# Ledger of designs, part 59: peptides against a protein of PDB entry 4KTY

Target 1, 266 residues: chain A of PDB entry 4KTY
Amino acid sequence: YVLNDIGVIFYGEVNDIKTRSWSYGQFEDGILDTCLYVMDRAQMDLSGRGNPIKVSRVGSAMVNAKDDEGVLVGSWDNIYAYGVPPSAWTGSVDILLEYRSSENPVRYGQCWVFAGVFNTFLRCLGIPARIVTNYFSAHDNDANLQMDIFLEEDGNVNSKLTKDSVWNYHCWNEAWMTRPDLPVGFGGWQAVDSTPQENSDGMYRCGPASVQAIKHGHVCFQFDAPFVFAEVNSDLIYITAKKDGTHVVENVDATHIGKLIVTKQI

## One batch from the design tools (peptide; aimed at target 1 S87 F136)

Design b2_p25_5_s3 (made by RFdiffusion4, then SolubleMPNN; from b2_p25_5, 14 letters changed)
Fold by OpenDDE base, seed 2:
Structure b2_p25_5_s3 (fold): chain B 266 residues (1-266), chain A 25 residues (1-25)
Amino acid sequence: as target 1 above (266 residues)
Amino acid sequence: DLPDQHKLPDSYFEKLKKELEEKLK
């Protein structure tokens, strides 16, 4: 999980799983220095750089450009005129070296690009890391652990009221570390995500969230456990907004979100 | 055309709900 410099990232659809190769290049010239530079840009003190909890959280913030002029600018509009299309990237090296050289965010990324670069960052710093792909990945916008789908009386989605959304797939990272800040048993793999999705205490970042805690429904544990839990285990709640202003829950689907979560076993 | 990673469209959930309703009947 540290030494492997070439990986496979899962994507596509749950019924048509695809894989793409990604070169992490954590041992390439200038990459470690760039990772240190990223922490410098984050103004991370030296004392914290030895703590994988702090490092992974800072990394989740800095791999995206939001808030802090971090590494990657995300784009999902299928128009990438001012940079490189996300699908054109084949690894982390070019992205990180461009960032180091230009000292400006690199365009553009989507989830697997963020995850790929973040994986390089973590591995460079000696943190075991892997990429996880979640199919039908929910984005809970109001932190209620549900995917609320508001419908008109005619059955059409009310886009104005529906704030939550679902990715066809989403990639994030798991980093291996002890969690002395959590109860015994909640160390090990921690979910961390650099794709900018939600604000977490003032910045677009996510994690580390204990995978064991999430699996057992312990969403009270730092960091961002509710959000990660919702990504993999939200119920689809179909709510009809009546003309009289009342909301009626008509259906609940507990089987759709997080149908498949896959990662490379090495 | 949709990007590689994309949010599921409204029509997806509209269809899904209808399928769910039929299943529950």
Scores: peptide ipSAE 0.639, ipTM 0.931, DockQ to the pose 0.586
OpenDDE base, seeds 1, 3, 4, 5: peptide ipSAE 0.632, 0.632, 0.631, 0.637; ipTM 0.930, 0.930, 0.929, 0.930

Design b2_p25_5_s4 (made by RFdiffusion4, then SolubleMPNN; from b2_p25_5, 12 letters changed)
Fold by OpenDDE base, seed 2:
Structure b2_p25_5_s4 (fold): chain B 266 residues (1-266), chain A 25 residues (1-25)
Amino acid sequence: as target 1 above (266 residues)
Amino acid sequence: DLPDQHFLDDSYFVELLKELKEKLA
């Protein structure tokens, strides 16, 4: 998980799973230096740079450009005139070296680009890491651990009331570390995500969230466990907004979100 | 065209709900 410099990232649809190669290049010239530079830009204290909890959390913030002029600017509007289309990237090296050289955020990324660069960052710093793809990945915007879909009486979605969203797929990282800040048994793989999705205590970052905690429903454990839990476990709640202002739960689907989670085991 | 990673649109959920209702009927 540290030594492999070429990987495979899963994407596409559940019924049409696709793979793309990604060159992490953690051993390429200038890459480690760039990772250190990223931590410098984050003004990370030297004493914390040996703590994978702090490093992974800082990395999740700094791999995206939001808040702190980090590495990558995300774009999902299919307009990439001022940079490189996300699909054109084949690895982390060019992105990181451009960031180091220009000292400005690199355009553009989507989830797998963020995950790819973040994977390089983690591996460069000696943290075992892998990329995880979640199909039908929920984005809970109100932190209620549900995907609330509001419907008009005619059955159409009320887009004004519906704040939550679902990605066709989403990629994030899992980093291996001990969690002395959590109860025994919740170390190991930790979900960390550098794709800017939600604000976490003042910054667009996510994790580390204990995978074991998420699997067992312990959403009270830091960091961002509720959000990660919702990404993989949210129920789809169909709510009809009546003309009289009342809300009626019409249906619940507990099987759709997180229907398939894929990661390379080797 | 949609980007590679994208949010599912409203129509997706409308159809999904229809399927769910049929399954539960």
Scores: peptide ipSAE 0.610, ipTM 0.927, DockQ to the pose 0.579
OpenDDE base, seeds 1, 3, 4, 5: peptide ipSAE 0.607, 0.599, 0.604, 0.596; ipTM 0.925, 0.926, 0.925, 0.925

Design b2_p25_6 (made by RFdiffusion4)
Pose (drawn by RFdiffusion4):
Structure b2_p25_6 (pose): chain A 261 residues (1-241, 247-266), chain P 25 residues (1-25)
Amino acid sequence: YVLNDIGVIFYGEVNDIKTRSWSYGQFEDGILDTCLYVMDRAQMDLSGRGNPIKVSRVGSAMVNAKDDEGVLVGSWDNIYAYGVPPSAWTGSVDILLEYRSSENPVRYGQCWVFAGVFNTFLRCLGIPARIVTNYFSAHDNDANLQMDIFLEEDGNVNSKLTKDSVWNYHCWNEAWMTRPDLPVGFGGWQAVDSTPQENSDGMYRCGPASVQAIKHGHVCFQFDAPFVFAEVNSDLIYITAHVVENVDATHIGKLIVTKQI
Amino acid sequence: SNPTVTFKTSDATGYKYPFLTNDEP
C-alpha cells in the first residue's frame, strides 16, 4: 500500500470482472515534486501538512479540476475536445507530469482515472492507500441516503423528477490513518474520493470517512460518511407521483473489491 | 460533459431505475 508502484483497478460486472492495469509511478522523477506543487496550488497551509486527515481531504479536492483548477477534468461527452479520452490513460505519471509542466488541468478522466492519480498522490507522500471498486454504486443527489425513483402513473420511470442515479461501477480510494478527531475505534481505512459528485462544504471533495463508522451506520462522524454510506448501501425507494410503491434493499453495492496483496 | 442516464430493470422488484455506465477502455 506504500511501495508498490503498479496496481490493478477492477471494473465491469460482478460475474464479468474486468481488470485495468495502472502505473502509479509514485517514485518517477518529478512526481514527488508534483505532489508538493498540488498542495501549494491548493493553498494548503504548510502547518497542516503533517496531518494525513488534512492531506487526504485536500487531495480529494485537488485531484479534480472543479473549484480550484486541480489536476483532472471529468468528461463523459464522447468527444473529449483538446485532450485524451479517459479510457486512453494507463497510469498516473503522464497526467501528473503534464499538470506540473503546463500548470493547467489535464483532460480528461472518469472515476478510475481520478482514483489512480489520487492513489499516486497518497503513496508518494507516504500515506498507505489502495483503490476500491463498488459495483452498482449509488449517487444520492438530495442527501437523504436513499435512491428516490419516481414513477409516472403508467409505472414507468419519470426521468424529470428522478435525479438520483446508479453507476455500473465507481472507484475511490482508501487511506490508512488514525482518527484522533473521532472516538477510538474509527481509524484504519478511510474512504477518500476525488471524483466530483456532490459538494462537501462548498467544494467537490469527499472524505476521509471512516469505513468502520460507515459499517455500523455511525455516519455522524466527519467527513462525508453519509454520502459514502449511500454509495454502498442505500435502499431503492420506488415512489409513484406521493405513494411508496416498493423498496429494493439489495440492489446497491453488490460487491466491493480491491487488489490482493 | 455529463453522463447519459438510461434505465435498467431491478431483478428483485421488476421495476426500472436510472442507470449510468462508464466508458470502456

Design b2_p25_6_s1 (made by RFdiffusion4, then SolubleMPNN; from b2_p25_6, 11 letters changed)
Fold by OpenDDE base, seed 3:
Structure b2_p25_6_s1 (fold): chain B 266 residues (1-266), chain A 25 residues (1-25)
Amino acid sequence: as target 1 above (266 residues)
Amino acid sequence: MKPKVTLKKSENTGKNYPFLENPEP
């Protein structure tokens, strides 16, 4: 995982899985220096830089530009003025070198770009890492572990009340580390995500969340386990908002979210 | 900027939900 400088990113639909190559370039000139610079910009103390838990959490925050003038500005509106369209990037090297040179956030990224750059960052710092793609990936905005879909009395979605949403696919990272801060058995792969989705303790970051903990429903363990759990396992809860202000659960879909999780194995 | 939210029908419920599409990389 650390030694491979070229990867594959899965995307598309569950019934039409597609792949693209991504150049991580963790051994290219200036990339290690840039990763160290990212930690410097985060004001990360030297003692913390040897801790993969702290490094992955800081990296999750710093690969996105929110809060801290980190590496990548996200854009999803198909208007990419003053930058590079997310689909034009082929690897992490140009992005990281531009960030180091300009000392300003690079425009623009989407989930696979964030995941690609974050994978480079982790691997460059000696943390085994891989990109994971989740199909039908839920975005829970209130950490209640479910997708709340509010319906009008006519059965149409109430867009004002409904804040949760589902992605066709979403890419994040898994990083390999011990978790001495968690009970025995919850080390190994940890979900980390640099795509700015939700605020975690004051910053747009996600993880490290123990994959083993999530698989066993242990969402109480740090960091951001409820959010990652919801991405892969939340139920769709259809709620009718009545005119009298009461809510009635009309339907539950427990099989729609997280239908397939794919990662490249070495 | 934020992605455009569309509606997709669940095959299990037949009801719509907010759906986002990431483009081809």
Scores: peptide ipSAE 0.573, ipTM 0.940, DockQ to the pose 0.901
OpenDDE base, seeds 1, 2, 4, 5: peptide ipSAE 0.526, 0.566, 0.566, 0.567; ipTM 0.928, 0.939, 0.939, 0.939

Design b2_p25_6_s2 (made by RFdiffusion4, then SolubleMPNN; from b2_p25_6, 10 letters changed)
Fold by OpenDDE base, seed 5:
Structure b2_p25_6_s2 (fold): chain B 266 residues (1-266), chain A 25 residues (1-25)
Amino acid sequence: as target 1 above (266 residues)
Amino acid sequence: MEPKVTEKTSENTGKKYPYLENPEP
């Protein structure tokens, strides 16, 4: 019932965990109106707006600008000439109000900015939500639930063959809801992510994926459970190309990914 | 706008892997 309008975001490294504040501002003037506007821009059916499964999935798509002229444009190249550097944002309010006023995507965001804005969106719409930080977060882009790392004989990564990668940390959201579309016991916290990472059935979106399902390896449960599972539990498979053209698995590391997942309680 | 992939050496295996770094917010 009582939601904090100021949060904490975890970042840094596993051995050097850091925090920053983030102002969600879900009660500020114009913010709820902006969240409704976001759903209008998504052309979300009115009957679906009361369903947290649909709302969180639409939100994961619309908080990023890809596909649908959503809220935030991501940038990771340290060139922010046409907007605000991601690190300059202190909360969600300015971003959402700019989006509502300009009716154009706001520049720029990175994972914690996406997570911050998405957290505001969810909370405004009455969905309990929190930000989660995963250290050594895997990005599996071939949907095989593992990190395939191809190495040259000299030990360097073969960038042509290696498509997967590991983030030092990544932030996403968990949203609290019932999941009548899943077996009993898989409601509660659902992973949702608005940072554009992979295409999910035609849009850059992610979730809701049952946290309980992921913890128990039930990757067949909608939505995007394989991707979220891989983020937190992928094995690193080191494959070396030999002179004879064969590929040999030299190492399997099951302890590298998802070393720590941190969140603040609501 | 896309993240730059670099290489980092694993403390577990001593092998290199593709690495992305989010900055301090």
Scores: peptide ipSAE 0.588, ipTM 0.943, DockQ to the pose 0.850
OpenDDE base, seeds 1, 2, 3, 4: peptide ipSAE 0.565, 0.569, 0.569, 0.577; ipTM 0.941, 0.942, 0.941, 0.944

Design b2_p25_6_s3 (made by RFdiffusion4, then SolubleMPNN; from b2_p25_6, 11 letters changed)
Fold by OpenDDE base, seed 5:
Structure b2_p25_6_s3 (fold): chain B 266 residues (1-266), chain A 25 residues (1-25)
Amino acid sequence: as target 1 above (266 residues)
Amino acid sequence: MEPKVTLKKSENTGKNYPFLENPEP
């Protein structure tokens, strides 16, 4: 388990890396009870609660409010009238205690808030965990492992055809566990993400995806390896839609996505 | 609640792509 209850979250730009503190508070009064309550709300079988694979996957679903009335409601429109602005949170404790007392999703979170709360959840349950920041983080919406950017003949982006996008930065978690469900060598750090980005087998969740598998291009390994791979390694594919209805690849940029992945060692 | 999509120009290609910005926390 991890003893450090104060962390650092990286953000900003790849050429101007910034940091903020985050209080995890995994040992504070009521936090363990809240983490157990989260698993109760998820209706986790008692036998599964000792399995870090199941716990981290359920946690990735339950830290966001989608599907299951989980912990945090995401908001990215700069309208926070019915809650707390994401930037106002300084740690996980107030969020988790509010969730436990109200029994309703807490407003509002963005990626670092999701990652902060999820880090507390994992650490509280004895799973070693850390926050990871990826700069120029891809969001592949069609699971083809590339960023498809459709252009008009004039060079403008066709917003109707282009569904993929890139974040300036994105935060998720890595959790340490054995992976007996994978080949030997793919245990250790596993990427897990509670920010609701894509549906995975019926829920907005992500991981655990083996970091070693991702590094070696083994996207067939459960869970959500294609999505995580795309976040850090997808090519930008610029496709021009011609007047005759044909699509032509005009440019490929293999160096734009995942320029830097940063985490604090604990 | 959804993020606003903007356009950013790639320095590598000189072409725009859909870009999302998380704010400073």
Scores: peptide ipSAE 0.583, ipTM 0.944, DockQ to the pose 0.877
OpenDDE base, seeds 1, 2, 3, 4: peptide ipSAE 0.555, 0.572, 0.571, 0.563; ipTM 0.940, 0.942, 0.943, 0.941

Design b2_p25_6_s4 (made by RFdiffusion4, then SolubleMPNN; from b2_p25_6, 9 letters changed)
Fold by OpenDDE base, seed 5:
Structure b2_p25_6_s4 (fold): chain B 266 residues (1-266), chain A 25 residues (1-25)
Amino acid sequence: as target 1 above (266 residues)
Amino acid sequence: MEPKVTLKTSENTGYKYPYLENPEP
C-alpha cells in the first residue's frame, strides 16, 4: 500500500466548505522514533503496542498535553505567546520533532493540528487513518446525548445553566482496525480524537468508538460512544427554566447538529 | 487558552445557543 504523506483538511462552514493542505510526513526521518518515544512517555507496555485499540486510545491521550505531558498544548483564546500560533503549522513533522528534542509539550494546537499530528502518529505505526471534519459539532458536557440549552422566560439563553455548546466545525480522526472486543460487524473505521474535550475514565482522550456502532445508535459500546454520538447526532433541546423552578421543553431541533461529515480518501 | 463562547441564532428555530468558532487554519 502507498500511503499519502500529504492530506487535505476540511474546515469553515457547512455552506462555505474550505480546505487546506497538511503534511503528515509519517516517513520522514525521526518521526517513527518520535512516535515510539510518545508511547514510551505513556509507559505503554510492549505487548500493548501491537494492539491498535490500545495504541489509538493511548495516542488520543498523548497527542494532547493534558494529564501526561503529551505532544500539543491547545489554545483557543488568540493569545499564542511562548509558542507558534495554530494556524502557522503546515504539517506534523516540525511539531513531532520539536516534542522529541525538547521533551516538553509543543505550543500551540487547535482541532486540525491535533488531528494532523494524530493522523501522522497512527499512520506511522501502521494504522490506517484519516481526518474527519464535522460541521456543527456538538460538545455534550454531561453525557446525556443531547444539547441542553436553558432559556430564561424572556427567551434569552441562561448562560449559568447552559453548559453545552456547538462548534462551527471540529476535526478528529478515524482509524481502521478490527474490534474483537465488540460484536461482529463493528470493526472497520473507529473514531478517535486527541483534541482535549472531555475526561474519559481519568484522562482527556476519546475513542476508539466504532463508526458503525455510532451510525446504528449503539452508544453502549466502548470507548466514548456517547460523546461521539452526541457530536454528530444530538438534538438541541431548548428548555425554559421558569421562576417556579419547573423546566419546560420549549423546542427540539433534531436537524442542527452534524449536518455534514467530510473526509478525504486515504 | 479556553475558547470563547458566543451566542448564535439558529436559522431553524430562531433560538440562540452557545457557539464556539474554530478559526481558519
Scores: peptide ipSAE 0.571, ipTM 0.939, DockQ to the pose 0.863
OpenDDE base, seeds 1, 2, 3, 4: peptide ipSAE 0.338, 0.570, 0.559, 0.570; ipTM 0.788, 0.938, 0.937, 0.939

Design b2_p25_7 (made by RFdiffusion4)
Pose (drawn by RFdiffusion4):
Structure b2_p25_7 (pose): chain A 261 residues (1-241, 247-266), chain P 25 residues (1-25)
Amino acid sequence: YVLNDIGVIFYGEVNDIKTRSWSYGQFEDGILDTCLYVMDRAQMDLSGRGNPIKVSRVGSAMVNAKDDEGVLVGSWDNIYAYGVPPSAWTGSVDILLEYRSSENPVRYGQCWVFAGVFNTFLRCLGIPARIVTNYFSAHDNDANLQMDIFLEEDGNVNSKLTKDSVWNYHCWNEAWMTRPDLPVGFGGWQAVDSTPQENSDGMYRCGPASVQAIKHGHVCFQFDAPFVFAEVNSDLIYITAHVVENVDATHIGKLIVTKQI
Amino acid sequence: SSTDANNYKLDLQTIRNDFLASKAS
C-alpha cells in the first residue's frame, strides 16, 4: 500500500470482472515534486501538511480540476477535444508530469483515472492507499441516502423527475490513518474520492469517511460518510408520481473489491 | 477494446424491468 508502484484496477461486471493495469509511478523523477506542487496550488497551509486527514481531503479536491484548476478534467462526451480519451491512460505519471509542466488541468479522465492519480499522490507522500471498485454504485443527488426512481402512470421511468443514478461501477481510494477527530474505533481505512459527483462544503471532494463508521451506519462522523454509504448501500425506492410502489434493498453495491496483497 | 474500461450509467428502465421480472419469478 506504500511501496508498490504498479497495481490493478477492477471493472466490468460481478460475473465478468475485467482488470486494467496501472502504473502509479510514485517514485518516478518529478512525481514527488509534483505532489508538493499540487498542495501549493491548492493553497494548502503548510502547517496542516503533517495531518493525513487534511492532506487526503485536499487531495480529493485537487486531483479534480473543478473549483480549483486541479489535476484532471472529467468527460463522457465521446469527443474529448484537445486531449486524451479517458481509456487511453495506463498510469498516473504522464498525467501528473504534464500537469506540473503545463501548469494546466489535464484532459481527460473518468473514475478509475482519478483514482489512479489520487493513489499515486497518497503513496508518494507516504500515506498507505489502495483503489476500491464498487459494482452498481449509487449516485445520490438529493442527500437522502436512497435512490428515488420516479415512475409515470404507465409504470415507465420518468426521466425528467428522476435525478439519482446508478453506475455499472465506480472506483475510489482508501487511505490508512488514525482519526483523532472521531471517537476511538473509527480509524484505519478512510474512503476518499476525487471523482466529482457531489459538492461537499462547496467543492467537489469527498472524504476521508471512516469505512468502519459507514459499516455500522454512523454516518454522522465527518467527512461525507452519508454520500459514501449511499454509494454502497442505498435502497432503490420506486415512487409513482406520490406513492411508494416498491423497494429494492439489494441492487446497490453488489460487490466491492481491491487488488490482493 | 480500451474503451471498455469507461464507466457509464445504467439504464433505470432496464433496472426497473429486471426488478419486476425478479418479483414475478

Design b2_p25_7_s1 (made by RFdiffusion4, then SolubleMPNN; from b2_p25_7, 16 letters changed)
Fold by OpenDDE base, seed 1:
Structure b2_p25_7_s1 (fold): chain B 266 residues (1-266), chain A 25 residues (1-25)
Amino acid sequence: as target 1 above (266 residues)
Amino acid sequence: SSSDSLEHELDLQEILKKFKEELKK
């Protein structure tokens, strides 16, 4: 999880699982220097750089360009003007070296690009890390652990009222570390995500969230456990918005989100 | 295709349709 410089990332759909190769290149010239530069840009205290909890959280923030002129600019509009299409990238090295050279965010990435670069960052700094792909990944944006889907009286989705969304797939990272700040048993794999999705205490970042805690239904522990939990375990709540302004829950689907979570065993 | 590799939001209307079909089973 640290020494392997080439990986496989799962993507596509649950019924048509696909894989792509990704070169992490954590040992290539200039990459370690770039990772240190990223932490410098984040103004990370030197004493914190030995703490994988702090490092992974800072990396989560800095791999995306939001808030702090981090590494990657995301784009999901299929235009990609003024940059490189996300699908054109084959590894982390070119992205990181461009960032170091230009000192400006690199365009463009989607989830697997963010996850690939973040994986390089973590491994380069000696943190065991892997990429996880979640199919039917929920995006809860009101922090209620549910996917609220509002319907018109005719049964059609009300896109104006519906703020939550579901992605065909989403990639994030798991980083291995002890969690002395959590109860015993909640160390090990921690979910971290550099794809900018939600604001976490003032910045677009996510994690580290204890995978074991989430599996046991504990979402009260730092960081961002409710959001990660919702990505993999949200119920779809279908709510009819009536003309009189009342809301009625019509249906609940507890089986759709997080149908498949895949990671490569190294 | 390149579109198959892209991360994108699903059509919630389609999800609802499939859900209703499953409820009938």
Scores: peptide ipSAE 0.515, ipTM 0.886, DockQ to the pose 0.868
OpenDDE base, seeds 2, 3, 4, 5: peptide ipSAE 0.504, 0.507, 0.498, 0.063; ipTM 0.889, 0.890, 0.888, 0.718; seed 5 fails the geometry check

Design b2_p25_7_s2 (made by RFdiffusion4, then SolubleMPNN; from b2_p25_7, 16 letters changed)
Fold by OpenDDE base, seed 2:
Structure b2_p25_7_s2 (fold): chain B 266 residues (1-266), chain A 25 residues (1-25)
Amino acid sequence: as target 1 above (266 residues)
Amino acid sequence: SDSDSLESELDLQKILKEFKEKLAK
């Protein structure tokens, strides 16, 4: 998880699973230096750079450009006129070196690009890391652990009221570390996500969230466990919004989100 | 094509339709 410089990332759809190679290049010239530079840009104290909890959380924030002029600018609107299309990237090296050289965010990325660069960052710093792909990945923006889908009185989706969304797939990272800040048993793999999705205490970042905690429904454990839990286990709540403002739960689908979570095994 | 690899938001209306069809069985 640290020494492998080429990986496989799963993507596509649950019924059409695809794989792409990604060159992490953590041993390439200038990459470690760039990772250190990223932490410098984050103004991370030297004392914290040895703490994988702090490092992974900072990395989660800095791999995306939001808030702090981090590494990557995301684009999901199929407009890439001022940069490189996300699918054109084949590895982390060019992205990181461009960032180091230009000292400006690199355009553009989507989840697997963020995850790829983040994986390089983690591995460069000696943190075992892997990329995880979740199919039918929920984006709960209300922090209620549910996917609230609002319906018109005619039964159709009210897109104006519905703020939550579902990705066909989403990639994030898992980083291996001890969690002395959590109860015994919740160390090991920690979910961290550099794709800018939700604000976490003032910045677009996510994790580290204990995979074991998420698996057992312990969403009270830092960091961002509710969001990660929702990504993989949200119920779809279909709510009819009446003209009088009354909301009625019409249906609940507990089987749609997180149909498949895939990661490469060693 | 690039579209085949892109991360995209799903059509919730389609999801709803599929759910209703499932319930009807």
Scores: peptide ipSAE 0.511, ipTM 0.891, DockQ to the pose 0.880
OpenDDE base, seeds 1, 3, 4, 5: peptide ipSAE 0.499, 0.494, 0.487, 0.495; ipTM 0.886, 0.885, 0.882, 0.885

Design b2_p25_7_s3 (made by RFdiffusion4, then SolubleMPNN; from b2_p25_7, 18 letters changed)
Fold by OpenDDE base, seed 2:
Structure b2_p25_7_s3 (fold): chain B 266 residues (1-266), chain A 25 residues (1-25)
Amino acid sequence: as target 1 above (266 residues)
Amino acid sequence: SDSDSLESVLDLNEILKEFKKKLEE
């Protein structure tokens, strides 16, 4: 999890699973220095740099450019005129070195690019890390642990009222660490996500969220457990918004989100 | 193609359609 400098990232669709190679390059010249530079840009205290909880949380914020001029700018609109298309990247090295040299965010990334760079960051700093792909990954934007899908009276989705969304797939990271800030048993793999999705206490960051806690429904544990839980286990709530302002739950689908979660064992 | 590798938001109407099919089964 630390020594492997080339990985495989799963993507595509649940019925058409695909893999791509990603070079993490954590041992390449300048990469460790760049990771340290990232923490410098975050103004992270030296004392905190030895704490994987703090490091992973800072990393989740800094790998994306939002808030703090971090590493990567995301783009999901198929417009990449001012940078490199996300699919053109084959590893973390070029991205990190460009960031270090230019001292400006690098364009562009999507989830696997964020996850790839974040994986390099974690591994460089001695934190065991892997990339996880979730198919039918929910984006709950109001922290209610469910996907609220509003319907018109004719039964079609009301896109104006519906703010939650579902990704065909989404990649994030799991980092291995102890969690002395949590009850016994909730250490180990922690979900962390550098793809900018939701604001977490003032910054676009996510985690570390205990995988064990999420697995057992303990969403009260820091950090961002409700959001991560929703990504993998949200019910789809179909709600008809009546013209009179009333809302009626028409249906609930508890089987759609998180149909498959894939990660490489090594 | 590049489009095949992209992360994308799903069409909720398609999801709804599939759900309705399941309900009818």
Scores: peptide ipSAE 0.525, ipTM 0.894, DockQ to the pose 0.878
OpenDDE base, seeds 1, 3, 4, 5: peptide ipSAE 0.520, 0.504, 0.506, 0.519; ipTM 0.890, 0.889, 0.887, 0.890

